Peptides against a protein of PDB entry 3J47. Designs and how they scored, part 31

Target 1, 121 residues: chain A of PDB entry 3J47
Amino acid sequence: IRLTNQLKSLKGLQSKLKDVVEYLDKVINKELPINHTILGKLQDVFNLLPNLGTPDDDEIDVENHDRINISNNLQKALTVKTNDELMVIYISNLVRSIIAFDDLIENKIQNKKIQEQRVKD
Target 2, 69 residues: chain B of PDB entry 3J47
Amino acid sequence: YEEKEESNLAATKSMVKIAEQYSKRIEEEKELTEEELKTRYVGRQDPKKHLSETADETLENNIVSVLTA

## One batch from the design tools (peptide; made by RFdiffusion4, then SolubleMPNN)

Design b1_p12_2_s4 (from b1_p12_2, 9 letters changed)
Fold by OpenDDE base, seed 3:
Structure b1_p12_2_s4 (fold): chain B 121 residues (1-121), chain C 69 residues (1-69), chain A 12 residues (1-12)
Amino acid sequence: as target 1 above (121 residues)
Amino acid sequence: as target 2 above (69 residues)
Amino acid sequence: ELLKKLRDLLNL
């Protein structure tokens, strides 16, 4: 269920990104006026996304190089954090698996002892 | 789409809580293993079963956390 | 103890 929901979310995000690109192309071609509400939501999404430096081709102001470095550093920091979280979850799963196996083995041993006792009676 | 983004954000917040809970879960798992050891000496099945169930629940919660991450 | 349990499981 969760994996299916994640896949559906990713497909939906991909479709929305495609719609955004098509909209931006129409705005560039002057076929549609800039929808300020869509742009505001897109800006909010871009502010929430780690600055994947889409080089908007606009002004190479010297301030943008420092912002790109900060953005790359933020993305790198988020990636490191995600990797650390995944590592912790992996170790947790491994430990739980070991315990579950120990319990399974003990249950099997007990079941065998019960069966052996029933054969002796 | 928005409902899933909200679910992913809730999931990420849950991961931070999971990191703290992970240390606690490891300790709980250790306590459970010690109870199994004690139950092995006492020869009664009931504490071992409860330990196994708690370990399984702990595993499920970690798998859910990994899938959410 | 886990290794002992594993060995006992193999004997089951």
Scores: peptide ipSAE 0.413, ipTM 0.838, DockQ to the pose 0.010; fails the geometry check
Fold by OpenDDE base, seed 4:
Structure b1_p12_2_s4 (fold): chain B 121 residues (1-121), chain C 69 residues (1-69), chain A 12 residues (1-12)
Amino acid sequence: as target 1 above (121 residues)
Amino acid sequence: as target 2 above (69 residues)
Amino acid sequence: ELLKKLRDLLNL
């Protein structure tokens, strides 16, 4: 359920972004007048979007280690953080699988011992 | 869309908390494996069963964390 | 011990 909601939200964002690009292309081609309200909202979104392209963001990257896909360096730091999180999840799944397998082996060994005792009786 | 985005943001915050909880869960899982080892030595089934159950709970929580990631 | 258990399980 959660993954489906995240995927649906991401698809909705992608669709809106596509509509914005199509609108901007029409404005550049002079097919539509510039809607200042839409541009203002886009500017607000871009200002809230991480500065993906300015090299001066290197100083801000040190304090905001934990927050969202901001700049390319921050995107790298977030990619590293996401990778570390996925690695921790992977290791824990592996450890759980090993424990579950050990228990299965022990249960099978015990069942075999019980069967061998029943055959001797 | 906004409701799912809010749910996704809550899920991301929960993932950070889950990473901390996951480190703790890995330690709990190790303790369980040691209890199984001790139970194998002592011949008591009850500590082994508890270890298996906690390992399964730890696995389920990790799967939920992966699905949230 | 786990590897020994695995080997024992394979022999079962």
Scores: peptide ipSAE 0.425, ipTM 0.846, DockQ to the pose 0.009; fails the geometry check
Fold by OpenDDE base, seed 2:
Structure b1_p12_2_s4 (fold): chain B 121 residues (1-121), chain C 69 residues (1-69), chain A 12 residues (1-12)
Amino acid sequence: as target 1 above (121 residues)
Amino acid sequence: as target 2 above (69 residues)
Amino acid sequence: ELLKKLRDLLNL
């Protein structure tokens, strides 16, 4: 359910971005007048987008390193963080699987011993 | 869309909590393995089964955490 | 011991 909601939100965002691109293309082609209100909101969104293209602001504070860094340099940092989190989860799953296998092995050994005793009786 | 965004933000906060819980779950898994080891020494099948079940629950929780990530 | 048990299980 949660993953489906995230995916639906991303799809909705993608659709809106596509509509914006189509609108901008129509404005460039002089098919539609410039809607200043939409452009202002888009500009605000672009300003809130972490700098996709400018590497220069190295200084944005280290304190939010563990929090969801939105957009490109921030998205890279977020991608790294997400990758680290996924790695931890993966390792955890491996450890659990190893424990489960150990238990299975022990159960098989016990079952074999019980079977050997039954054949000897 | 807003509800899902809020859910995603809550998911991310939950991931931090999951990382902490993960460390705790790893320790719980180790404790279960020790109980299984102790159960092997005691010859009681039940504590070993309980350790296996807890390890499986820990694994399931990690998988759900990964899928939520 | 776990590795030994794993080996023993593989031999079972």
Scores: peptide ipSAE 0.427, ipTM 0.842, DockQ to the pose 0.009; fails the geometry check
Fold by OpenDDE base, seed 1:
Structure b1_p12_2_s4 (fold): chain B 121 residues (1-121), chain C 69 residues (1-69), chain A 12 residues (1-12)
Amino acid sequence: as target 1 above (121 residues)
Amino acid sequence: as target 2 above (69 residues)
Amino acid sequence: ELLKKLRDLLNL
């Protein structure tokens, strides 16, 4: 459910971004007047997006290495964090699977011993 | 779309909490392994079953955490 | 002991 919601949100954002690009191209070509209400909402969305594509501010926020969202440099730091979290979860799942497997083995060994005793009786 | 964005933000906050809970879950898993070691000597099936069930619950919680990430 | 259990499981 959660992954499906994230994927749907991403698809909705992609579609809206495409519509904006098409609208901007039509405005540049003087085919359509600027819809001020749509542009205002779009500007608000862009201002909420972490700076997509200024490579020059390399120095300032080394501290934001911990947060996962959208821009390429931030997206790299966020991808690293997501990868670390996924690795921790993967290792945890492996450890639990090993424990569960060990318990299954022990249960199977016990069941075999019980069956061998029943055959001797 | 907005409901999913809110759900994603809630998921991210949950991931931070999961990282803290991960250390606790590792300790709980170790305690389970010690109970299995003790149960091997006592010859009672009941403690081993309880350990297996708790290990499975711990595994399920990690899988749900991964799916939330 | 775990390795012995794994070997015993493989033999079952």
Scores: peptide ipSAE 0.417, ipTM 0.838, DockQ to the pose 0.009; fails the geometry check

Design b1_p12_3_s1 (from b1_p12_3, 7 letters changed)
Fold by OpenDDE base, seed 3:
Structure b1_p12_3_s1 (fold): chain B 121 residues (1-121), chain C 69 residues (1-69), chain A 12 residues (1-12)
Amino acid sequence: as target 1 above (121 residues)
Amino acid sequence: as target 2 above (69 residues)
Amino acid sequence: AIEKARQLLREI
């Protein structure tokens, strides 16, 4: 269920991103007025997204170079944090699997002892 | 789509809490294994079963956390 | 504990 929901979310995000690109192309071509509400929500999404450095090509002002480096550093830091969290979860899962196997082995041993006792009676 | 983004954000916040709980869960898992060892010496099956069930629930919660990350 | 578990596994 969860994997299917994640895949559906990713597909929906991809479709929405495509619609945004098509909308932006139409705005650039002056075919449609800029929908301020959609653009505002998109800006909010871009501000919440780790700045994938698509520098909008327009203002090559010198201040942007330091911001791009800060953005790349933030994205890198978020990626490192995500990797560390995934490692911790992986180790946790491994430890739980080992305990579950130990318990399974013990249960099999106990079941065998019970069967051996029943055969002796 | 928004509901799923909210679910992913809630999941990420849960992962930070899981990292803190992970150390505690490892300790709880060790304590449970020690209780199983003690119960194996006492010859009573019931505490071992409860420990196994707790370990399985803990494992399931970690898998769910990994799938949510 | 583990050694006894291994012995019992060999008997299964």
Scores: peptide ipSAE 0.412, ipTM 0.839, DockQ to the pose 0.009; fails the geometry check
Fold by OpenDDE base, seed 5:
Structure b1_p12_3_s1 (fold): chain B 121 residues (1-121), chain C 69 residues (1-69), chain A 12 residues (1-12)
Amino acid sequence: as target 1 above (121 residues)
Amino acid sequence: as target 2 above (69 residues)
Amino acid sequence: AIEKARQLLREI
């Protein structure tokens, strides 16, 4: 469900970006007038987007590391965060698998002891 | 789209909470393993079963956390 | 505990 919602949001963003590109191309070609409302919303989106276009490698403001998938540099940081989270989950699953295996071994040992006792009686 | 964005935000907050819960769950799993070790000496099958069940519950919660991440 | 488990595993 959550992944599906994220995918739907990304698809919606992709569609909107495509529409904007198509609109901008038409405006550049003088086929359509500049829709100020769409442009304003796009500008607002770009202002909310950490500067995608300035690869100033240095000003990765450490403070925004916690917030949302939108910029490629932020996306790298978020990818690292996601990778770390997935790693933690993986380690967790391994630990649980080990515990479950230990329990299985113990159960098998107990069952064997019970069988040996039954054979002696 | 907005509902999904809100769900993603809620999910991200939940992931932070899950990380904290995960640390706690690891400790709970260790405690259960210690109880199993104690139960092996007492010959009581019941504590071992409870530990196994709690380990399984912890595993399920991690799987759900992975699926929500 | 682990060593006893290993012994028991060898006996199985």
Scores: peptide ipSAE 0.406, ipTM 0.837, DockQ to the pose 0.009; fails the geometry check
Fold by OpenDDE base, seed 2:
Structure b1_p12_3_s1 (fold): chain B 121 residues (1-121), chain C 69 residues (1-69), chain A 12 residues (1-12)
Amino acid sequence: as target 1 above (121 residues)
Amino acid sequence: as target 2 above (69 residues)
Amino acid sequence: AIEKARQLLREI
């Protein structure tokens, strides 16, 4: 359910971005007048997007490093964070798998001992 | 869309909490493995089964965490 | 325990 909702949101965002690009292309081609309200909202969205292009402001506080940094540099940092989280989850699953296999091996050993006892009897 | 964005933000916060819980679950899994080792020495199948079940529950929780990531 | 498990794994 959660993944489906995230995927649906991403698809919705992708569709909106595509509509914006198509609108911008039509404006460039003089097929439609510039809707200043849509452009203003897009500009606001771009300003809220973490700065992909200017590395210069060193001061963005260390505290939000754990939050979903969607911007390309920030998105790179977030991609790294997401990768680290995925690695932790992967290692976790591996450890659990190893424990489950150890238990399975022991169960097989016990079953073998029980069969050997039954054959002696 | 906003509800889903809020759900994604909550999921990300839950992932940080899951990482902490994961560290704790790894420790619980180790403790259970030690109990299984002790139970193997005692020849009782039951504690070993309980460790296996807890390891499986820990795995399921990690898989759900990955799927929510 | 682990060594015994390893021996038993070799026998399976």
Scores: peptide ipSAE 0.417, ipTM 0.843, DockQ to the pose 0.009
Fold by OpenDDE base, seed 1:
Structure b1_p12_3_s1 (fold): chain B 121 residues (1-121), chain C 69 residues (1-69), chain A 12 residues (1-12)
Amino acid sequence: as target 1 above (121 residues)
Amino acid sequence: as target 2 above (69 residues)
Amino acid sequence: AIEKARQLLREI
């Protein structure tokens, strides 16, 4: 459910961005007047987005490894963080699966012993 | 859309808390495995069943954590 | 205990 909601939100954002690009192209071509209300909301969204990738700021501190997570550098650090979280989850699931399997094996062994005793009786 | 974005931010904060809880969950899982090892000697089915149930609950919590990531 | 579990795994 949560992943589906995130994916739906991302798709909605992508559609809105496409509509804005199409609107901006029409304004550049002087086909439509600038809708100030849409531009104001878009500008507010851009101000809330961490700096979308000017590729040239090579110098921004290695220390922000935890916060760099919405632009291309941010997306790379999000990808690393997400990969680490997925790895932890994978290991946890593997360990639980091993424990559950060991318990199942032991239960099967006990059941087999009980059946062998019943056949002797 | 906004409600889902807010839910995603809350999920990300929850993931940081899950990472801290993960270390604790690993320790709880080890304690359960040790109790199972001890219970195998006592010959009663009940403690072993309880250990299996707690391992399953621990597994379910990790799956929910993965789905939140 | 673990060795008995391995032996029983071989019998399954």
Scores: peptide ipSAE 0.406, ipTM 0.839, DockQ to the pose 0.009

Design b1_p12_3_s2 (from b1_p12_3, 7 letters changed)
Fold by OpenDDE base, seed 3:
Structure b1_p12_3_s2 (fold): chain B 121 residues (1-121), chain C 69 residues (1-69), chain A 12 residues (1-12)
Amino acid sequence: as target 1 above (121 residues)
Amino acid sequence: as target 2 above (69 residues)
Amino acid sequence: ALEEASKLLREI
């Protein structure tokens, strides 16, 4: 269920990003007026969405470039943090799996001993 | 999307808390394993079963944590 | 524990 929800979220994000690109293309082509509210929300999303955006939009003002680099560094740092958290969880799961497996082996051994005793009786 | 972003942020905060709790859970699991080892020498099967159940619960919690991440 | 488990598994 949770993985499915995460995949659905990612797909939704991808669809939204596509819609944003299509909207921006329509604004550039003067087919739609510049909606300041949508642009503000998009800016908020871009500020919150660390710079996964294509580096190739060259024309963003030099002052924004330093902020963009800081945002990219922040994204990289967040990605590293997420990777570290995932690693800790993975190690944790591995340890639990080993303990559960050890207990399963012991239970199997006990069950075998009980069966052997029942055959001798 | 916003609800999902908020859910992801809440999940990330929960993960940090889970990481702290995880160290404690590992220690608790080790203690239970030691008790199981001690109980093996004492010949009582019941503590071993309880340790197994605790290990399974700990594994389940870790899987849920990974899924939350 | 593991060694005893391994011995018992070999007896199966």
Scores: peptide ipSAE 0.406, ipTM 0.838, DockQ to the pose 0.009; fails the geometry check
Fold by OpenDDE base, seed 1:
Structure b1_p12_3_s2 (fold): chain B 121 residues (1-121), chain C 69 residues (1-69), chain A 12 residues (1-12)
Amino acid sequence: as target 1 above (121 residues)
Amino acid sequence: as target 2 above (69 residues)
Amino acid sequence: ALEEASKLLREI
């Protein structure tokens, strides 16, 4: 459910971004007047989004590498964090699978011993 | 869309908490394995079953945490 | 214990 909601939000954002690009192209071509209200709302959304697109501000401190970075450098840091989290989850699942398998083996051994005892009686 | 964005932010905060809980869950899993080792010596099937059930529950919680991530 | 369990698994 949660992953599906995140995917739906991402798809909605992608569709809106495509509509904005198409609108900007029409404005550049002088086919449509600039809708200042839509542009203002979009600008507000971009200002609330961490600066995804401007590569030029070199000075943002390297030390926040572990925190959720949105867009290319930020998306790389987010991707690394997501990969680390996925790795931890994978290792956890592997460890649990090993424990469950060990318990299954012991249960089978006990069941076999019980069956062998029943055949001897 | 907005509800999902809010849910994603809450999810990210939950992931940090899950990472801390994960370290604790690993320790709980080790304790269960030690109890299983002790139970094998006592020869009673019941403690071993309880350890297996708790390991499975711990696994399920990790899977839910992964799916939430 | 694990080694003994592994031997018993081979006998299963």
Scores: peptide ipSAE 0.407, ipTM 0.835, DockQ to the pose 0.009; fails the geometry check
Fold by OpenDDE base, seed 2:
Structure b1_p12_3_s2 (fold): chain B 121 residues (1-121), chain C 69 residues (1-69), chain A 12 residues (1-12)
Amino acid sequence: as target 1 above (121 residues)
Amino acid sequence: as target 2 above (69 residues)
Amino acid sequence: ALEEASKLLREI
């Protein structure tokens, strides 16, 4: 459910971004007047997006340590954080799987011993 | 869309908390495995079954956490 | 314990 909502939000953002690109192309081609309100909001969104073009090396380390993938260069540090989180979850699942297998093996051993005792009786 | 974005942000904060809880759950799972080892010596099937069920629940919670990540 | 379990699994 949560992942589906994230995917739906991302798809909605992608669709809106596509509409903006199409609008900008029409404005460049002089087919439509520039909507200053939409352009201003888009500029605000771009300014809130982590700097995709020129990350100054020093700001990348401090802000990126704690927050998830919002934009490409910040997305790299955020991708590293997401990868670390995914690795922790993967290791966790692996450990749980190993414990479950150990229990299964133990149960199988016990069942075999019970069968051997039943054959001796 | 906005509700889902807000839910995703809340989920991300919850995942950090889940990672801390996960380290604690790994320790709890180890303790359960030790109890299972003790139960192997005592010959009581019921504690071992409970340990196995707890390990499975822990695994399921990790899978859900990964899917939420 | 694990090694004994592994040996028993090989016998299974």
Scores: peptide ipSAE 0.413, ipTM 0.841, DockQ to the pose 0.009; fails the geometry check
Fold by OpenDDE base, seed 5:
Structure b1_p12_3_s2 (fold): chain B 121 residues (1-121), chain C 69 residues (1-69), chain A 12 residues (1-12)
Amino acid sequence: as target 1 above (121 residues)
Amino acid sequence: as target 2 above (69 residues)
Amino acid sequence: ALEEASKLLREI
């Protein structure tokens, strides 16, 4: 469900970006006036999206590592965070599987002891 | 779309909480393992079963968390 | 625990 919602949000963003590009092309071609509302929303999106376009590598502000913001540079840092989280989840699942296996072994041992006692009796 | 974005934000906050809960769950799993050890000594099957069930529930919650990540 | 489980597994 969450992945599907993220995918749907991403598809919605992609569609909206496509619409904006088409709109900008029409404005450049003087076919449509500049819609200030769309531009304002786009500007807000660009302001919320840290500078995707300027390749100035240097100011990776280390502090914003935690927020899953969709910006490509942030996406790299987020990919690392996501990988760490997936690793923790994997280790957790492994530990639980080991515990469950230990319990299964003990249950099997107890069942065998009960069966041996029944045969003696 | 907005509902999904809100759900994703809530999911992200939940992931941070899940990391904290995961640390707590690991401690709970250790306590459960000690109860299993005690149950082996007492020969009472019931506490061990409860421990196993709690470990399974914890595992299921982690799997759901991974699937939601 | 693991060692006891391993011993018990050998008894099975």
Scores: peptide ipSAE 0.406, ipTM 0.834, DockQ to the pose 0.009; fails the geometry check

Design b1_p12_3_s3 (from b1_p12_3, 5 letters changed)
Fold by OpenDDE base, seed 5:
Structure b1_p12_3_s3 (fold): chain B 121 residues (1-121), chain C 69 residues (1-69), chain A 12 residues (1-12)
Amino acid sequence: as target 1 above (121 residues)
Amino acid sequence: as target 2 above (69 residues)
Amino acid sequence: NLEKASQLLREI
């Protein structure tokens, strides 16, 4: 469900981006007037989008380390965080599997003891 | 689309909460293992079963967290 | 504990 919703959001963003590109092409070709409201919203989106295009290495604003999947450089830092989270989840699953295995072994031992007692009776 | 964005934001907040819950789940898993060790000595099968069930529930929650990540 | 469990597993 969540992955499907993320995919749907990404598809919606892709469609909107395509519409914006088509609109910008029409404005460049002087076929349509510049819609200031759409441009303002697009500017807001670009301001919220970490600068994809300027490789200005310097202002890695340390504070936005936590915010998810929009831009490749932020995606790289987020990919590291996601990788760490996946590693923690993997280790957790391994630990739980070990505990479940220990319980299985103990259950098997108890079952053997019960069978041995039944044979002695 | 908006519902999905809200769901993704909730999922991200849930991931932070999952990290905290992960630490708590590890501690709960340790407590359960100690109860199993005690149950093995007392011969009471019931605490061991409860520990196994809680470990399984914890495992399921982690799998769901991985799938949601 | 683990060693006893391992010995019992060998008996199974």
Scores: peptide ipSAE 0.403, ipTM 0.831, DockQ to the pose 0.009; fails the geometry check
Fold by OpenDDE base, seed 2:
Structure b1_p12_3_s3 (fold): chain B 121 residues (1-121), chain C 69 residues (1-69), chain A 12 residues (1-12)
Amino acid sequence: as target 1 above (121 residues)
Amino acid sequence: as target 2 above (69 residues)
Amino acid sequence: NLEKASQLLREI
């Protein structure tokens, strides 16, 4: 369910970005008048996007490191962070699988002992 | 779309907390394994079962965390 | 415990 929702959100964003690019191309080609309202909203969205350009060092607010932020450099850092988190979760699952396997082995040993005792009786 | 965005934001905040909880969960899992080891020596099924159940709960929580990532 | 586990693994 969650992955499906994330995928749907990403697909929605991708479609919207494509529509914007197509609109901008038509405006550049003078095929359509500039819709100033759409451009204003897009400009607002771009201003909310983390600054893609110059790695000006200063106020990378530490809080934004945790959010899947769409900006390429920040997106790369966020992708690395997401990969690290996924790795931790993978290791956790592996450890749990090992514990479950150890318990299974013990259960098999116990069952075998019970069966051996029944054969001796 | 908005509901999913809100869910993703909540999931991301939860992931940060999960990273901290993960280290703690690993330690809890180790403690449980030691208790199972002790229970194997005592021959009582109950502590082993409890350890197995806690390991399973820990596993489920990690799976949920992966699904939220 | 480990020895018994190793024996069980040999039986599988």
Scores: peptide ipSAE 0.409, ipTM 0.840, DockQ to the pose 0.009; fails the geometry check
Fold by OpenDDE base, seed 3:
Structure b1_p12_3_s3 (fold): chain B 121 residues (1-121), chain C 69 residues (1-69), chain A 12 residues (1-12)
Amino acid sequence: as target 1 above (121 residues)
Amino acid sequence: as target 2 above (69 residues)
Amino acid sequence: NLEKASQLLREI
């Protein structure tokens, strides 16, 4: 259920991003009027979204470069934090798996002893 | 989308709390394993089964935590 | 304990 919800979230984000690109293309082509309110909210979302894509485009004005660097540093920090959390969860799962495996082995040993005893009787 | 973002933020905060609880859960799991080791010496099968069940529950909770991350 | 477990696993 939870993984499915995350996957659904990611798919929703991907769809929204596609819709944004399509909207921007239509605005560039003058097919739709610029909705400044939607663009402002989207820009806020993009500023809050850790800059995933360095657009390779050279002409990003110097004032935006410092804000972009701060955003990239924040994204990197968030990525590191996520990696650390995943590592903790991974180690946790390994420990639980080891304990469960040890118990499984012991259960098999006990079952075998019970079978051997039944064959002797 | 906003409800999902709020759910993800709540999940992330819960994961931080889970990380703290996880250190405690590891210690509890270790204690249960020690009790199983002691109980194996005492010949009582019941504590061993209980530890196995607790380990499985702990594993399930970690898997759910990973899936939430 | 581990060796006995391993031996039992080989007998199965």
Scores: peptide ipSAE 0.396, ipTM 0.834, DockQ to the pose 0.009
Fold by OpenDDE base, seed 1:
Structure b1_p12_3_s3 (fold): chain B 121 residues (1-121), chain C 69 residues (1-69), chain A 12 residues (1-12)
Amino acid sequence: as target 1 above (121 residues)
Amino acid sequence: as target 2 above (69 residues)
Amino acid sequence: NLEKASQLLREI
């Protein structure tokens, strides 16, 4: 359910971005007047998106390293964080699987001993 | 779309809480494994079964954490 | 005993 909701949100964002590009192309071609309300909302979205393309502002990168949202350099940091979280979860699942397997083996050994005793009897 | 974005933000906050709980869950798994080792010496089946059930519950909680990630 | 568990694992 959660993954499906994330994928639906990403698809919605992609569709809106495509509509904006098509609108900008029509404005450049003078086919449609500039809708200032849509452009204002887009500018607000771009201002909330940390700078995708300009590497130059070194200072802002250090404090926001803990919080998730920034596209390329932060997307790399987020990818690393996500990879670390997935690795921890993988190791945990492996350890639990080993413990469960050891218990299953012990139960099978006990069951076999009980069956062997019943056959002798 | 907005409801899913709010759900993703809540999920991310839950991931941080899950990371803290993960360390506690690892310790609970170790305690269970020690109890199994002790119970193997006492020769009664019941404590071993309880340890296996708790290891399985811990495994299920990790799987839910992965699916939430 | 780990050794008995290992032997029984081989019999499975």
Scores: peptide ipSAE 0.410, ipTM 0.835, DockQ to the pose 0.009

